# Peptides against a protein of PDB entry 9IZ0, part 241

Target 1, 345 residues: chain A of PDB entry 9IZ0
Amino acid sequence: ITCLGSNGHTYKQLVKGGNDDLRQDAVMEQVFEQVNGFLRSYRKTSQRNLSMRTYKVIPLALKTGVIEWVQDTIPLGEYLDSAHKVYHPKEWSLSTCRKLIAEKQMEDLETRLKVYDLVCRHYRPVFRHFFLESYADPVQWFTTQTNYARSTAVASVLGHVLGLGDRHGQNILIDKTSGEVIHIDLGIAFEQGKKLPVPECVPFRLTRDVVDGMGITGVEGVFRRCMEFTLETLRREEDSLLSVLEVLRYDPLFSWLISPLRRMKKQKMQLENFNQPESGNITTDASRDPKIQRNNVSGESEAERAILKVRQKLSSTLSVEASVGELIRIAQDPSYLALMFCGWS

## One batch from the design tools (peptide; made by RFdiffusion4, then SolubleMPNN)

Design b2_p23_5_s2 (from b2_p23_5, 8 letters changed)
Fold by OpenDDE base, seed 3:
Structure b2_p23_5_s2 (fold): chain B 345 residues (1-345), chain A 23 residues (1-23)
Amino acid sequence: as target 1 above (345 residues)
Amino acid sequence: PPIFTEPIELTEEEKKELEELLK
């Protein structure tokens, strides 16, 4: 929708209607604004302009709202699909890769690793080309690639700490002006993605294409250092962050439980990407899986567990460097990436 | 819009490569 602002400017706005609770997104954006406050207050993060990119979410009702149209962006997955066709026209299609991973999703880890390796050999990283083709000036190229690595580092730490799930290439926008990442569809937080049929296995998205965008140094350059500074800031501000999350514990607008409708929608999107649309009414009779124990886990008990997990992730038991090193290792581990819906790009 | 990528059937070569890898 195009809206005329009170200032006489026309703004494109995305109106989401239906089963998307935009209040979850709005609350997560508020948490990111608080975290951005911490990042601005700490010298190591402030000197690097580290921030989580936010977008304006105006919830209008339980299931409707207006999202600011982030101008000059592209979904990472849309860019990658297009770029792979251009730079590697003899490699497998994204659909072929998805089909193979899906057909073997019920196999053992060894078989899934073989399939993942095969897919990786037939679908090579291309995300470096985004920066090379978009920025002819070497200073702009270097600046935007640096901004990408910085932004991805902040988003990776926050994604881990806040348990942001479902970070696929359609939920990550690239700002074409700055090279920064913008995470959208924040409705799976606090590790609720681990309860999906295809669980979140990695702390954040650090696939081969995500790394390829960091340039020649990969994760060992700006990215690692910016993760360390971000985690150091969050550990310093632990009590402040936990206090923000405690306010959300009592916010009636925030659901610590994934809504059955949102779960079904996410499950359906996961399954529709694995299976051909057989026109059959697979009424996945959500009534018949007896393992959907309605564990009457009160939203309060989930909130308490979520806050406890955030505290555990901010623990100073390991150094910042050791913690970041382990997170980077896990996020790149083929044994986890092979279990993802799209772990190869 | 759902990107209806038509289900690209694996080529007979891609099927053979997959069968060889799964042996």
Scores: peptide ipSAE 0.028, ipTM 0.566, DockQ to the pose 0.027
Fold by OpenDDE base, seed 4:
Structure b2_p23_5_s2 (fold): chain B 345 residues (1-345), chain A 23 residues (1-23)
Amino acid sequence: as target 1 above (345 residues)
Amino acid sequence: PPIFTEPIELTEEEKKELEELLK
């Protein structure tokens, strides 16, 4: 990939893009295994078998190969697109919804809220049907839906605490056997999602379809309680978690910053959705040039800021219940979801 | 996979609803 820097210099970087991203995934999977240790040690979490589902990152596999190794899974977004066509064939297509949200991306919040509401009215939630279709036995249905809500709660707390970004429907797999969620493509962490061309404003994905999969109780059932128990465990194990992250501070292969390549790939995918002719006003806000940030901020200073933010998210200043309540509120707030690339499903 | 959103043209009804909402 040829990166044009703001300084007019073309850098031919050999994109080792696959290996760097796989290393980020492998490191985050190691953090999840440590957290799974904490969840197994604490009674409130162990009694519910709370865990972040992990996958084996094979260092030689293409990112696509990692998905193939997770047997009996489907991407959430693939299921939702297929199910929406079946259950709501007269509603808008996913591409229509994306186009509308994209076309109004530069408009004010009021306009974006109106467009988000319109999209929501023409793209209704369907994810409850995953459980209804897949499980004829009521006990199996209830068990898998419960496992989904539990797994989503753990992933939501961890996703917030670690600042996981890029949590779109293609990066969230559903295990068809257990109903558990498997988060993939972990290369956007420590709030680097806020540096994307469409900034991520929500702490985790809690869209209408994510909630629809929780059943009749929505967030107020198993999900909220499992978030509370998970956050309580992470607050108890704060020093242990921070110690794990401090080890990553010294991993020369771990990037605390979003890869310029990944940012460019996301930018390109977003621009391709705009169908805007090549009006060359790339308003590269020069203040956000990843090169200007590289020259003066040691990788240590970004790691320190990331760890400080993790510590702040684990703060006991608010109760677990108040903290979880606020996270759930923000994650469902239309004023944030309307700003997202895909906040409606 | 890259989500190639094919450029779906909004239906005339969808355009009209969008125009009414943006008034």
Scores: peptide ipSAE 0.030, ipTM 0.639, DockQ to the pose 0.030
Fold by OpenDDE base, seed 1:
Structure b2_p23_5_s2 (fold): chain B 345 residues (1-345), chain A 23 residues (1-23)
Amino acid sequence: as target 1 above (345 residues)
Amino acid sequence: PPIFTEPIELTEEEKKELEELLK
């Protein structure tokens, strides 16, 4: 919809309704604005204009609201799917790659690594072309690629610390003007992605295409250094960040747990990528998985566990450089990426 | 809407390459 603001300007707005946890998005965007305050206060991050790109979320009810339309953006996954068809028209389709990975989803790690390697050879990175095609001026090209690497570094640290899940290519927008990343659909946080039917096992998305967009230096240079400065800022502001999260313990509208409905929706979306429409009544009798121990773990004890896990991720036991080095290693490790729903791009 | 890319069947060459890699 288009709304007239009190300032006389017209704004495009997306109205979301249904099962979208817009309250979770709104809360996470508020946490990002607080973190952006910390990044502006610290010299090393402020000098680089490091920020998590935010968008306005106005929850109108528990599961309905208005999201500000981010103009001049494209989903990363939409760009990559189109670009792979242009630059590599003889390589495998995204559907073929998805099919192979999940036909082998129940196999051992060795088999899954072989399939992941095969998919990687037949689906090569293309995200560098976003910057090369969009910016004819070398200064603009360099600036936008630098902004991409910076924003990806901030989002990677925050995504790890807050345990953001569901970071697929449709939930990551690219700003066509700045090259910055914008993360959307923030309702899987505090490591609840590990409870998905395909458990998330990487700290953040650092796939081959995410790295290809960083240019010739890859993760080495702007990205690594900006991760280090961001983590250093968050460690410095640990008590402030934890105080923001403690307020959420008392928000009865905030869910520290993934909803069973959202889990089922994600499971169905993962399975519908495999099912030909065999008209067979696969009554997914969601009633019969007996090992959902409904641990009546009070929402308070899950909040406490989540906050404790954030504190552990901010621990100064390792240097910033060692911690970032290990995060970058794990996020690119084929033994983890081969286990993901889409770890190849 | 999710772009239902029709399930592209692997070519016989792609199936053979997959079988050779899994042996």
Scores: peptide ipSAE 0.022, ipTM 0.581, DockQ to the pose 0.027
Fold by OpenDDE base, seed 5:
Structure b2_p23_5_s2 (fold): chain B 345 residues (1-345), chain A 23 residues (1-23)
Amino acid sequence: as target 1 above (345 residues)
Amino acid sequence: PPIFTEPIELTEEEKKELEELLK
């Protein structure tokens, strides 16, 4: 929808309807704005203009709202699918890669590693081309690639600390003007991604294409240093961040748990990638819903556990450099990426 | 022109590798 603002400016707005909990997005965006305050207050992060890119979310109802349309963006996954077809037209299709990983999903780690390695050989990184094709000016190219590495570093640290899940290529937008990443669909937080049918086991998305976008230095340089400065800022502001999260503990509207409906939607999307589109009416016989034992774990007990995990992730037991080094290692480890729904790209 | 990237058809070699992996 295009809306005329009270200031006479025309704003594109996305009306998101249905089962998407825009309230979770709105709350997480408020947390990001607070974190952006901390990043602006700290010299090392402020001098680099480090921020989590935010978007305005106006919840109109419990499950409906208006999202400010981020102009000039593309989903990372949409770019990558298109770019792979252009730059590697003799490599495996994304559908083939998904099928192979999915078919071996129930196999042991050794088998899944073999399949992941094979998929990686037949589906090479292309995301460096985004910067090369979008920016004819070398200064703009370098600036935009730097902005990408910076924004990805902030999002990676913050995503780990807050336990953001569902960080697939469709939930990560790339700003075509700045090269910054914009995370959307924030309704899986506080490690609830581990409760998905395919558990998320990486701290943040640092796949081969995410790294390829950082250019020749990869993770070594702007990305690592910006992760370190971001984590240093969050450790410094631990009490402030925890105080923001404690306010959410008492928000009766905030869900610390993944909704059963969102879990089912993700399960369906994962299963639809197994079946060729035979036009068969898959009557979703709703009768075989495995009784999700609503472990009536009080929302308060889940909030407390979530806050404790945030505190644990902000622990100064390891140096910032050691903590970032370990996060970068785990996020790129084939033993974790092979377990992901789409760990190769 | 819209580069209709035709669906990347697997090469006969890739089809064979795929068939071996699906066994």
Scores: peptide ipSAE 0.025, ipTM 0.510, DockQ to the pose 0.025

Design b2_p23_5_s3 (from b2_p23_5, 8 letters changed)
Fold by OpenDDE base, seed 3:
Structure b2_p23_5_s3 (fold): chain B 345 residues (1-345), chain A 23 residues (1-23)
Amino acid sequence: as target 1 above (345 residues)
Amino acid sequence: EPIFRPPIELTEEEKKELEELLK
């Protein structure tokens, strides 16, 4: 839908209907708006215009809402697949890489690391080309690459602290005008991604292509410093952030548990990525009905656990530099990336 | 237009690595 605003500007809106609960996305966007307030108040983050890019979500019902249409964006995964075909036409297809990782999913870590290494050798990073292609002016190129590194740093800290986990390339939009990242489909927060059939093992996405987009300095430039300033801000505003999350604890519209529909949708996307031929004897042992693993974990107990985990992640036990260093190390560790559906790009 | 990738020409060494990994 295109709406004419009272200011004479046209706004494109997406009306979303179906099985997607937009209430969780709307709540997470509100948390990001509060965090953006903290980032604007602190000198080190304000001077760099650090923010989580947000989009407006208006939930109308349990399964219906209006989403702001983010103009001039592309999904990261769509760009990477297209660019890899152009720059590395003789390398493996994304489907070949997915198949190999999927076929060895049940193997030991040593075997999975060998598969991951082989896939990495046959699927090289290309995301630097996004900035080189899009910006002919060196100042625009440098500015946009810097904005990307800054935006990714903020999203990485928030992704870790709020337990958004690994964000796949279809849930990350790139703004073609600013180079900023926009995270969409925020229905998995507070480490609920660890309860998926393939658990999210990394604190945030820091794959080879995510790093390649940062240019020659990789993580050691703007990215690391902006993660440090963001985490320093969140540690200072710990009580304010926890107070925002306590409001959500009592929000009857917010679910601290993964929606069964989102779990089924992710499980289906996971199974479709395995391209196992329908060999008919999936004995769905009806005893593993996802209805029966309603562990009597009250939503209150999950909320309390989530808030305690946020507090633990904001702990000043380690320096900001040491904490960021460890997060960057874990997010790039092949032992975790080899376990992911798409850890190679 | 869908850029048809030409068939991947793996080296004989890379084919062998792939075959060993697929066993």
Scores: peptide ipSAE 0.022, ipTM 0.517, DockQ to the pose 0.021
Fold by OpenDDE base, seed 1:
Formats: structure tokens, C-alpha cells, sequence
Structure b2_p23_5_s3 (fold): chain B 345 residues (1-345), chain A 23 residues (1-23)
């Protein structure tokens, strides 16, 4: 829909109807707005205008709402698929890479690493071309690439701290005007991504294409420094951040757990992206494995566990530099990326 | 209110990095 604002500007808005609770997205956006307050109050982050890109979510009902359509954006995965076909037309298709990774999903780590390496050699990074194509002026190019690195750094730290999951290339938008990243579909948080059929093993998305977009310095420049300043800000504001999360503990409409329906939907989307639509009725025999003991872990005990994990991630036991260094290492580690649904791009 | 994003100003370090890349 297009709404006319009180300021005379027209805003495109996406009306989402469905089974997805837009309140989860709205609550996470409120947390990001509070974090953006902390980033504005801290000198090192304020001087760099560090922020998590937010979008307006207006939940109209439990399953329906209006999302601000982020204009002039493209999904990272859509750009990468298109650019890879242009720059590397002789390399493997994204579907071929996905198929090979999927076929080996149940194999040992050594086999999965060999397949991941093979896929990486036949699907090279291209995301640097986003900036080179879009910004002919060197100052605009550099500024936009810097904005991308800054935005990705904030999103990486905050995504790790909040345990934001489902960070695939369709859930990360690139703003074509600013180079900033916009994270969407925020309903997998507080490490609930580890409960997916393909568990998330990385703290944030730092794949080869995500790094290629940072330019020649890769992670060793604006990105690392901005991660450090962001983490330093979040450690400083730990009590403030925890207080925001404690308010959510008492929100009866906030789910600290991934819904079984959302888990099944994500499972289907992961599986359907492997098969071309051969019209075979795969009756997913919902084999009632009755042994999913609903440990009725009260929503309160999961909230408490989530808050404790956030506190642990903000721990000053390691320096900011050491903590960021370890996060960057883990996020780029082939032993983790080889286990991911799409760790190669 | 439109979130007036102030134009992203480069830090003096980032301006120097730009000047080095343009040489």
C-alpha cells in the first residue's frame, strides 16, 4: 500500500498478512531504537553515526501488520545471484552449490569442509561490484563502502548480542542510496536459530561476499574498528540494555521461543530451495516422534536464560579487541560456514 | 518525523584513507 504521511510524503508500506507474528519484528525494532540511542550518546559511535538500520513495523493484529517498505533496497542474496551470473558466468549456479551442500548435510565435518571448499572455488565473491557499479564518483564509492562496513559492524555486534538468527541473503537488505544493511524478519532471536534443522553456528553473517563488500581491507579496517566501538558502547550500556530486555520478559505477546509453526515453515523453505518443483507430493510424513518432550520450560525461564546469555556476551572478561577478534574469527571459520545453509556467499 | 540521517561524515582518519586510495 502507499500511505500519504502528514508531512505530504508518500510512503510505500508492505501489508504482511500470514502466520508470522509481526510483533516480534516490532519489538526487535524497538530494541534497536534503544541501542541506537546508546550509539548516539557514546562519542566513538556518535562521531561515526553508527546505527542499526530500523524500519517501522506497525502490528495491526497478532498476524497482520504494516511494515514500512524500505525504498531503494535490494536483498543481498538477489544482488549476489544476479552479479555472480554477470561476473562469473562460467562458475556454478547458486542452485548447484545449494544442492551439493544439502546432499552432504548429514556427512562428517571433513567431507562437508571439502564440499564447502569445492563450492567456494566454483562460486567466487562479487559483492565489491555493488559499490563499483552503483557509485562512479570515488568519494561516493568510498563513502558508501564505508557506510556498508559501519552498518555491517553494528548489525554484526547487535545480531550476536541479541542472538539474531535466520540471517540469510534474503533477510539482509542493502540500501542502494547509503550502502547500509537493513535486517528484516527478526522473529528468530536469542539464539533460537540453533534450534533450526540446520543449526546456526556463526555469531553473525560474515561470508566471503559480505567481506568482499568491505573492499581491499576486508574485515581489517572500518569493520573491525566499528565492531569494537559498538561492543564497547553495548558493554557500557549493559544495564540499560538488560533493562530494555527485562521489559520484554513481561510482555505476554513476546515469544522468547521459535514457534513450532515458524520452525516448520523455515524447514520447508530450506528444503524447497533444494528441489526444483518436481510436482512430487512429498507427503512429509510428520513422523510423530512423540519424544519431543515439551519441556514446558516456562516462557519466563527462557526469557531469563536469554537475558543471562546477553549478559554473558557483554562480559568484560576479554578486552573489546579480543572479543571482536574472536567473533570475526568464528564468523569466518570454514568449520562453521561449511555447516551453514549458505556459508559460501 | 523523517529520521533525518545526517549525511555520513567521514572521520579525519577515513578522509586520509580516501586520500591515500585516490593517490
Amino acid sequence: as target 1 above (345 residues)
Amino acid sequence: EPIFRPPIELTEEEKKELEELLK
Scores: peptide ipSAE 0.066, ipTM 0.647, DockQ to the pose 0.025; fails the geometry check
Fold by OpenDDE base, seed 2:
Structure b2_p23_5_s3 (fold): chain B 345 residues (1-345), chain A 23 residues (1-23)
Amino acid sequence: as target 1 above (345 residues)
Amino acid sequence: EPIFRPPIELTEEEKKELEELLK
């Protein structure tokens, strides 16, 4: 829809309907806005304009709402599939890679590592071309690539700390104007991604294409430094962040657990993507939700456990540098990436 | 109005990295 603002400007809005709980997105966006306040107050993050890129979510009902239409964006996965066909037309298709990983999903780690390596050799990174194609001026190119690395660093730290799941290439938008990442579909948080049929084993998405977009320095340049400054800010503001999360503990509309419906939908999508190319318009009329009586007692215990895990991730037991170093190592480890649904790109 | 995000200011370290890449 197009809305006319009180200022006479027209704003594009996406009305989202269906089975997605936009209240989870709206709550996580509010948490990101608070964290952006902390990043603006701290010198090391403020001088770099570090922020989690947010979008406006207005929940209208249980499963409907209005999302701000982010102009000039593309899903990371859409760009990567298109660019891979252009730059590496002799390599394997994304569907071939998905099929091979999927066929070996129940095999041992050694077999899965061999298949992951094989897929990696036949599907090379291309995300650096996003910046090279979009910016003719070297200063604009470098500035936008730097901003991508900064934005990815903030999103990686926050994604780890808040335990954001379902970070596939369609849930990460790239802003074509700024190079910033925009994380969407925030309904899997607080490590609930580990409860998916394919468990999430990495702290954040740091696949070969995510790294290729950082340029020649990869993770060792702007990205590492910006992760360190972001984590240092979050450790400093631990009590403030925990206080924001404690407000959510008492929100009867917030779900600390993955929705059984969302889990089943993701399971079905992970199973159906074995057999069909992603044509985006599956409006499945999923019938009336039974009123699952949320036992309030189970929700409070899961909220307490989630908050405790956030506190543990903000622990100063290791230095910021050591903590970031270990997170980067784990996020790039083939032994974890080979277990993921799409760890090669 | 497009939220004109202020131009991304490079740090002095990032400017040096740019100068090294342009040589």
Scores: peptide ipSAE 0.044, ipTM 0.627, DockQ to the pose 0.025
Fold by OpenDDE base, seed 4:
Structure b2_p23_5_s3 (fold): chain B 345 residues (1-345), chain A 23 residues (1-23)
Amino acid sequence: as target 1 above (345 residues)
Amino acid sequence: EPIFRPPIELTEEEKKELEELLK
């Protein structure tokens, strides 16, 4: 990949893009294991076996290799696309929904909300069927659905606190045995998802299908309670969590910023999925990124800002209940979901 | 070793929620 440096020089970098991503994932998995230690230390979280489901980052040259090692899983987006075709064969295709949202990406919020509502009416939730199809025993069904809600609650709190981005349906696996969510591809953290070509505006993924999987209570039950218990635990362990993140400040290979290459790759994937004919002059006028003075904000200053933002998210200024209530509200708000790449499912 | 996750234990609250759903 040819990168334009801040000095106006074009550098042909041989992007060994695989190694940096795997290291970012490995570091985030280590943070999750520390948080899982905190969750095991408190009665309210321990009695519910609350944990962020981790995976062993095997340094295989391909991100796909990590997915293959998580036995009995399916990507949420793969299940939803398949199930939607079965249960709603007369509704719009996922490609049609994506196209309509993209065609209106530059329109005002009112127009985007109308398109989002239209897409939502033509692409109904189906994720409840995952549990109904997989578990004929009512106790097993309820237990697995409860575990899904618990797992999603932990991932939602951690995803918010750590500012995990790129939480699309292909980066969230469902364990078919336990109903747990497994978050993969952790290379967008500390709110760097807001720097994507389509900025992430929600604190975590709480789309209609994510809620449909929680059953009849939706967010108002196991999910809300488990978010509250998780946030309570993280607030108690604030200094411990910040100490873990401070170790990352001194890791010269940990990127607190989204890799320009990853940003470009995501931009390309977003453009290719929209079948816009190559009108030739993609002048990547990288010059018209407004002169955000690339202040040589040392990697240290970005780490400091990230840690400060984590501390702000752990603030006890609001109650746990009020904080969780606001997070759930924002994550489900159509005014944010209509701005997302895939906010309808 | 298969990471034998212990069977998902329901809390006493969640057992009551299950009993209410099965009525």
Scores: peptide ipSAE 0.099, ipTM 0.659, DockQ to the pose 0.020

